Peptides against a protein of PDB entry 5KEZ. Designs and how they scored, part 287

Target 1, 320 residues: chain A of PDB entry 5KEZ
Amino acid sequence: NVAIYNPFRPWWERYQPVSYKLCTRSGNEDEFRNMVTRCNNVGVRIYVDAVINHMCGNAVSAGTSSTCGSYFNPGSRDFPAVPYSGWDFNDGKCKTGSGDIENYNDATQVRDCRLTGLLDLALEKDYVRSKIAEYMNHLIDIGVAGFRLDASKHMWPGDIKAILDKLHNLNSNWFPAGSKPFIYQEVIDLGGEPIKSSDYFGNGRVTEFKYGAKLGTVIRKWNGEKMSYLKNWGEGWGFVPSDRALVFVDNHDNQRGHGAGGASILTFWDARLYKMAVGFMLAHPYGFTRVMSSYRWPRQFQNGNDVNDWVGPPNNNGVI

## One batch from the design tools (peptide; made by RFdiffusion4, then SolubleMPNN)

Design b2_p28_6_s2 (from b2_p28_6, 14 letters changed)
Fold by OpenDDE base, seed 2:
Structure b2_p28_6_s2 (fold): chain B 320 residues (1-320), chain A 28 residues (1-28)
Amino acid sequence: as target 1 above (320 residues)
Amino acid sequence: KEIVLPEDWPEWVRKQREKYIQSFLKLN
């Protein structure tokens, strides 16, 4: 991915790829392979956060300022380490003046335009699908168990399916022969927009962002909510079917006060309430559970916003 | 109590969730 130095190595640089090389702040491919092997040998499975909707930001300077030193040129859509060129992006398909998503009520914009300037890959192209599949298959062959698909809301479900159909079975050294990768898709659906979580059920599980938002409200006792109302927690609260749900109390985005869920989201900053929420989540049978492992950072609020919400995990001069 | 675990779950999964149920009750 791109290496950002202003601010200094923010968490979100990880979501601006310039290649599919397994070479980042977390380590190189050999180290990753070693980690996957060690984890699998003790029954811990690895699920990769796969960024396949886009490459880096349109405004990032061209050059070799990346975690693996790969050259890239956002201006010309040149990513030779893949390789991608101008033919592999949706620039000509997006019809907004800025080239970015301007209206989230327009599903076409949401899928075909750039997410906050991130160069949008043309996932309808078999070439692009194949390059992504090759990346994911490399990970599968290493021994990962599945994937979180980042920014799935911004990809057409059919394009995702086409990629998934190209995937290998899981590594038989650790998984039964014929096992398929576990897929869960990040889709922010709190209602009110045309894109629905149900659009993605055919590809795998979907993140249920209503879960953390509503649970936070209940545990905080906001708006007259009571714990007793959790009797029909799950589908009874309008959540997606349990077998399609990936549930969580918080994630990296809404832990910073923005993203889906608002101020109701419980985090480690409210330790007691957070433990209650996580405990309830782990106890309740609804959905596939995900527990957050995070870190503290020096929050500085200005006009209600944390100006340090960019701060990444603890690191040694940029190396995690 | 009101949290009912599915009967078709593997026993080890059920036992794991039961531990969390007990932990949650202590926090309440």
Scores: peptide ipSAE 0.023, ipTM 0.514, DockQ to the pose 0.014
Fold by OpenDDE base, seed 5:
Structure b2_p28_6_s2 (fold): chain B 320 residues (1-320), chain A 28 residues (1-28)
Amino acid sequence: as target 1 above (320 residues)
Amino acid sequence: KEIVLPEDWPEWVRKQREKYIQSFLKLN
């Protein structure tokens, strides 16, 4: 991915890929293989956060400022380490003046235009699908158990399916023969938008952002909410079917005071309430649960916003 | 350019989307 130095190596640089090389601040491919093997050998499975909707930001300077030193040129859409070229992006398909998503009520823009400047891959192309599938299959062959698909809302469900249909079975050294990768898709659906979580049920589970938002409101006792109202928690609260839901109290975005859920989201900063919420989540049968493991950073609020929300995990001069 | 949200959306929905957008503004 792109190496960002201003601010200094933020967490979000990880979501600006320039190649599919397993070479990041977390380590190289050999180290990753070693980790996957050690984890699998003790019954811990690995799920990869796969960034396949886009490459890096269109305004990032061309060069070799990347975690693996690969050359890239956002201006010309040149990513030779894949390789991708200008033919592999949706620039010509997006009809907005800026090239970015301008109207979230337009599902076509949401999927065909750039997410805040991130170069949008043409996932309708078999070439692009194949390159992504090769990346994911390489991970599957290493021994990962599945994937979180980043920014799934910004991809057409059919394109996702086409990629998933190219995937190998899981590595039989650790998984039963014929096992399929576990897929969960990041889709923010709090209502009011044309794109629905149900559009993606055919590909795997989806993130249920209503879960953390509503649970936070209840635990905080906001708006007259009571714990007794959790009697019909799950589908009774308008959540997606349990067998399609990936549930969580917080994620890396809304832990920073923004993203889906807003101020209702409970985090480790609210230690007592957070433990209550996580305890409830783990005790209740609804959905597939995900527990957050995070870190503290030096928060600095200006006008209600943390100007240090970019800070990544503890590191040694940028190396995690 | 500012991202435009529908005016007829419920206020709470609009606010949630705005916060979501803000999560990615720094990616430029």
Scores: peptide ipSAE 0.018, ipTM 0.462, DockQ to the pose 0.055
Fold by OpenDDE base, seed 3:
Structure b2_p28_6_s2 (fold): chain B 320 residues (1-320), chain A 28 residues (1-28)
Amino acid sequence: as target 1 above (320 residues)
Amino acid sequence: KEIVLPEDWPEWVRKQREKYIQSFLKLN
């Protein structure tokens, strides 16, 4: 991914890929292989956050400022480490003046235009699908158990399906023969938009952002909400079917006041309430649960926004 | 151009989405 130095190595640089090489601030490919092997050997499975909707931002300077040193040129859509070229992006399909998503009521814009400048891959192309599949298959062969598909809302479900159909079975060294990768898709659906979580059920599980948002209101006792109202928690609250839901109290985005959920989202900053929410989530049968493991940072609020929301985990000069 | 969010969204939801979008502007 792109190496960002202003601010200094933020967490979000990871979501600006310039290649599918496994050399990052977390380590090199050999170290990753070693970690996956050690984890699998004790029954801990690894799921990769796969950023396959886009490459880096269109305004990033061309060069070799990347975690693996690969050259890239956003201006010309040149990512030779893949390789991608201008033919592999949706610039010609996006009809907005800016080239970015301008109207979230337009599903076509949401999927074919750039997410705030992030170069949008043409996932309808078999070439692009194949390159992504190769990346994911490499990870599968290493021994990962599945994937979180980042920014799934911005990809056509059919394109995702086409990629998934190219995937190998899981590594038989640790998984039963014929096992398929576990797929969960990040889709922010709080209603009001044409794109629905249900559009993605065919590909795997979907993040249910209503879960953390609503649970937060209940635990905080906002609007007269009571714990007793959780009797029909799950589908009874309008959530997606349990077998399609990946649930969580918070994630890295809404923990920082971004994403979906607003002020209702409980985080480790509200330790007591957060423990209650996480405890409830783990005890309740609805959905597939995900527990957040985060870190403290020197958050500073200005006009309701944390000016240090970019801060990543503790690191040594950018290396975790 | 300014990003347009659905009008029927609750205000708090819109604000969070705006923050989410704003965070990605830092990627450029």
Scores: peptide ipSAE 0.021, ipTM 0.383, DockQ to the pose 0.058
Fold by OpenDDE base, seed 1:
Structure b2_p28_6_s2 (fold): chain B 320 residues (1-320), chain A 28 residues (1-28)
Amino acid sequence: as target 1 above (320 residues)
Amino acid sequence: KEIVLPEDWPEWVRKQREKYIQSFLKLN
């Protein structure tokens, strides 16, 4: 991915890829293989956060300032490490003046325009689909069990399906023959947008963001909410079907956005309430559960905003 | 141009998304 130095190596640089090389601040490919093998050997499965909607920001300077040193040129849409070129992006399809998503009530913009400047891949093209599938299949062959598909809301479900149809079965060294990768898609659907989580049910599970939001209000006893109201927790609260839901109390995004208070999302910053929420989540049968493992950062609030919400995970093996 | 977010979203959700958007816009 792109190496961002201002601010200094933020967490979100990881979501600005310039190649599909397994060479980041998390480690190299050999280290990743080793980790996957060790985990699989003791029954711990690995799921990869796959960024396949886009490449890096359109305004990032061209050069080799990337975690694996690969050259890239956002201006010319040149990513030779893949390779991608200007033919592989939705620049001509997006009709907004800026090239970015300007109206989230326009599903076409949401899917065909750049997410906050991130170069939007033309996932309608078989070439692009194949390159992504090759990346994912490489991971599958290493021994991963599945994927979180980042920014799925910004991809057409049919394009995702086309990619998934190209995927190998899981590695038979650790998984039953014919096993398919576990797929869950990050779709932020809290209502009010034309794109719905249900659009993606055919591809796998989806993130249910209403889960953490509503659970937070209940645990915090906001708006008269009571624990007894959780009797019909799940579909009874308007959540997606249990077999399509990936549930969580918090994630990296809302963990940062709600540090100033006033928001329902519970995080480790509120340890007692957070433990209650996580405990409830693990005890309740609704959805497939994900427990957050994060880190502390030096929060500094200015005008209600944490100016240090960019701080990336601790790193003690060098800055690459 | 200003990003238009859904009006029926909870305020805290809109604020979170706005914050996210602004973070990336600073890089562009």
Scores: peptide ipSAE 0.023, ipTM 0.448, DockQ to the pose 0.076

Design b2_p28_6_s3 (from b2_p28_6, 15 letters changed)
Fold by OpenDDE base, seed 2:
Structure b2_p28_6_s3 (fold): chain B 320 residues (1-320), chain A 28 residues (1-28)
Amino acid sequence: as target 1 above (320 residues)
Amino acid sequence: KEIVLPEDWPEWVRKQKEKYIQSFLKLN
């Protein structure tokens, strides 16, 4: 991915790929393979956060400032390490003046335009699908168990399906022959927008962002909410079907006040309430659970916003 | 208290969930 130094190596640089090389601040491919093997050998499975909707930001300077040193040129849509070119992006398909998503009530914009300047891949093209599948299959062959698909709201469900149909079965060294990768898709659906989580049920599980948002209000005792109201927690609260839900109390975005959930989201900053929420989540049968492992950073609030929300995990001069 | 675990779950899963239920009750 792009190496960003101002601010110094923010967490979100990870979501600006310039290649599909397994070479990042977390380590190289050999180290990753070693980790996957060691984890699998003790029954711990690995799920990769796969960034396949886009490449890096359109305004990033061209060059070799990337975690693996690969050359890239956002201006010309040149990513030779893949390779991608101008033919592989949705620039001509997006109809907004800026090239970015401007209206989330327009599903076409949400899928075909750039997410906050991130170069939007033309996932309708078989070439693009194949390059992504090749990347994911490499991971499957290493021994990962499945994937979180980043920014799934911004991809057409059919394009995702086409990619998934190209995937190998899981590595038979650790998984039963014929096993398929576990897929969960990040879709932010709190209602009010045309794109729905149900659009993605055919591809795998989806993130249920209503879960953390609503649980936060209950645990915080906001708006007269009571714990006793959780007796029908799950589908009874308007959540997606349990077998389609990936649930969590917080994620890296809404832990920083971004994305879905707002101020109701519980985090480690409110330790007692957070432990209660996580305990409840783990106890309750609804959905597939995900527990957040995070870190503290020096928060500095200005006008209600943390100006240090970019801070990534603890590192040694940029190396995690 | 109001949490009902499915009867068809494997025993080890039920036991794991029960641990979390008990932990949650202690926090309240």
Scores: peptide ipSAE 0.026, ipTM 0.618, DockQ to the pose 0.014
Fold by OpenDDE base, seed 4:
Structure b2_p28_6_s3 (fold): chain B 320 residues (1-320), chain A 28 residues (1-28)
Amino acid sequence: as target 1 above (320 residues)
Amino acid sequence: KEIVLPEDWPEWVRKQKEKYIQSFLKLN
């Protein structure tokens, strides 16, 4: 991915890929392979956060400032390490003046235009699908158990399916023969927008962002909410079917005060309430659970926004 | 028993989770 130095190595640089090389702040491919092997050998499975909707930001300077030294040029849509070219992006398909998503009530914009400037891959093309599948299959062959598909809301479900149909079975050294990768898709659906989580049920599980938002409200006792109202927690609260849900109290985005969920989201900053929420989540049978592991950072709020929301985890000069 | 847990779970797991749930409900 792109190496960002202003601000200094933010967490979000990981979500700006320039290649599919397994060479990042966390280590090289050999080290990753070693980690996956060691984890699998003790029954810990690895699920990769796969960034396949886009490449890096359109405004990033061309060059070799990347975690594996690969050259890239956002201006010309040149990513030779893949390779991608100008033919592999949705620049011509997006009809907005800016090239970015401008109206989230337009599903076509949401999927065909750039998410906050991130170069949008043309997932309709078999070439692009194959390159992504090749990347994911490499990970599968290494021994990962599945994937979180980042920004799934911004990809057409059919394109995702086309990619998934190209995937190998899991590595038989650790998984039963014929095992399929575990797929869960990040789809932000709190209602009110055209794109629905149910559009993605055919591809795997989906994130249920209503879970953390509603649980936070209840635990905080906002708006007269009571714990007793959790009697019908799950589908009774309008959540997706349990077998399609991945649930969580917070994620890296809404932990920083923005994204889906708003101020109701509980985080480690409110330790007592957070423990209650996480404990309840783990105890309740609804959905597949995900627990957040995070860190403290020097928050500075200006006009209700943390100006230090970019701060990444404790690191050694950018290396995790 | 406000929240009903699946009966196909191991008994010890069900009891433990039920205990957690009841504890949380008592706090609020």
Scores: peptide ipSAE 0.020, ipTM 0.550, DockQ to the pose 0.013
Fold by OpenDDE base, seed 3:
Structure b2_p28_6_s3 (fold): chain B 320 residues (1-320), chain A 28 residues (1-28)
Amino acid sequence: as target 1 above (320 residues)
Amino acid sequence: KEIVLPEDWPEWVRKQKEKYIQSFLKLN
């Protein structure tokens, strides 16, 4: 991914890929392979956060400032390490003046335009699908158990399906022969927009962002909410079917006030309430649970926003 | 409520989830 130095190595640089090389702040491919092996050997499975909707930001300077030193040029859409070129992006499809998503009520914009400047891949193209599949298959062959598909809301479900259809079975060294990867898709659907979580049920599970948002409201006792109202928690609260839901109290985005949930989201900053929420989540049968492991950073609020929301985990000069 | 797992989900995932469910049931 892009190596960002202003601010200094933010967490979100990981979501700006310039190649599919497994060479990042966390280590090289050999170290990753070693970790996956060690984890699998003790029954701990690895799921990769796969960033396949886009490459890096359009405004990032060209050069070799990347975690693996690969050259890239956002201006010319040149990512030779893949390789991608201008033919592999949706620039010509996006009809907005900025090239970015401007109206989330337009599903076509949401999927064909750039997410906050991130160069949007043309996932309709078999070439692009194949390159992504190759990346994911490499990970599968290493021994990962599945994937979180980042920014799935911004990809056409059919394109995702086409990629998934190209995936190998899981590594038989650790998984039964014929096993398929576990897929869950990040789809932010709090209602009110044309893109629905249900559009993605065919590809795997989806993130249920209503879960953390509503649970936070209840535990905070906002709007007269009571814990007794959790009696019909799950589908009774308008959530997706339990067998399609991946649930969580918070994630890295909404922990920082981004994404979905707003101020209702409980985090480790509210330790007591957060423990209650996590405890409830783990005790309740609804959905597939995910527990957040985060870190403290020097929060500094200005106009209601944390100006240090970019701060990544503790690191040694950019190396975690 | 009984959790129904998707029929089209990978078998290994189903088994893993079933173990989770069984653990939950034992605690209750």
Scores: peptide ipSAE 0.011, ipTM 0.339, DockQ to the pose 0.014
Fold by OpenDDE base, seed 1:
Structure b2_p28_6_s3 (fold): chain B 320 residues (1-320), chain A 28 residues (1-28)
Amino acid sequence: as target 1 above (320 residues)
Amino acid sequence: KEIVLPEDWPEWVRKQKEKYIQSFLKLN
């Protein structure tokens, strides 16, 4: 991915790929293989956060300032390490003046325009689908068990399906023959927008962001809500069907006060309430559960916003 | 009580969950 130095190596640089090489501040491919093998050998399965909607920001300077040293040129849409070219992006399809999503009530913009400047891949092209599938299949062959598909709301469900149809069965060294990867899709659907979580049910599970938002409100006792109201927790609260839901108390985005859920989201910063929420989530049968593992950073609030929400995870392994 | 797991789960996940459920039911 792109190496960002202002601010200094933020967490979100990981979501600006310039190649599909397994070489980041988290480690190299050999180290990743080693981890996957060790985990699989003790029954711990690995799911990869797959960034397949886009490449890096359109305003990033061309060069080799990337974690693997790969050359890239956002201005010309040149990503030779894949390779991608200007033919592989939705620049001509997006009709907004900025090239970015400007109206989230326009599903076409949400899918065909750039997410906050991130170069939007033309996922309708078989070439692009194949490159993504090759990346994911490489991971499957290493031994991963499945994927979180980042920014799924910004991809057409049919394009996702086309990619998934190209995927191999899981590695038979650790999984039964014919096993398929576990797929869940990041779709932020709190209501009020044309794109719905249900649009993606055919591809796998979806993130239910209403879960953490509502649970936080209840446990915080906001708006007079009570724990007893959780009697019909799940579908009774308007959540997606349990068999389509991936649930969590917080994620990396809303832990920082943005993304989805706002101030209601419980995090490790409020340890007691957070433990209550996580305990409840693990005890309740609704959805497939995900527990967050995060880190502390020096929060600094200005006008209600943490100006240090960019701070990335600690890194001391020497990988740039 | 019969526990029915979602049909859309990967088979390997379903099998793991079933084993866990059976173990849990034996302990409780």
Scores: peptide ipSAE 0.005, ipTM 0.244, DockQ to the pose 0.013; fails the geometry check

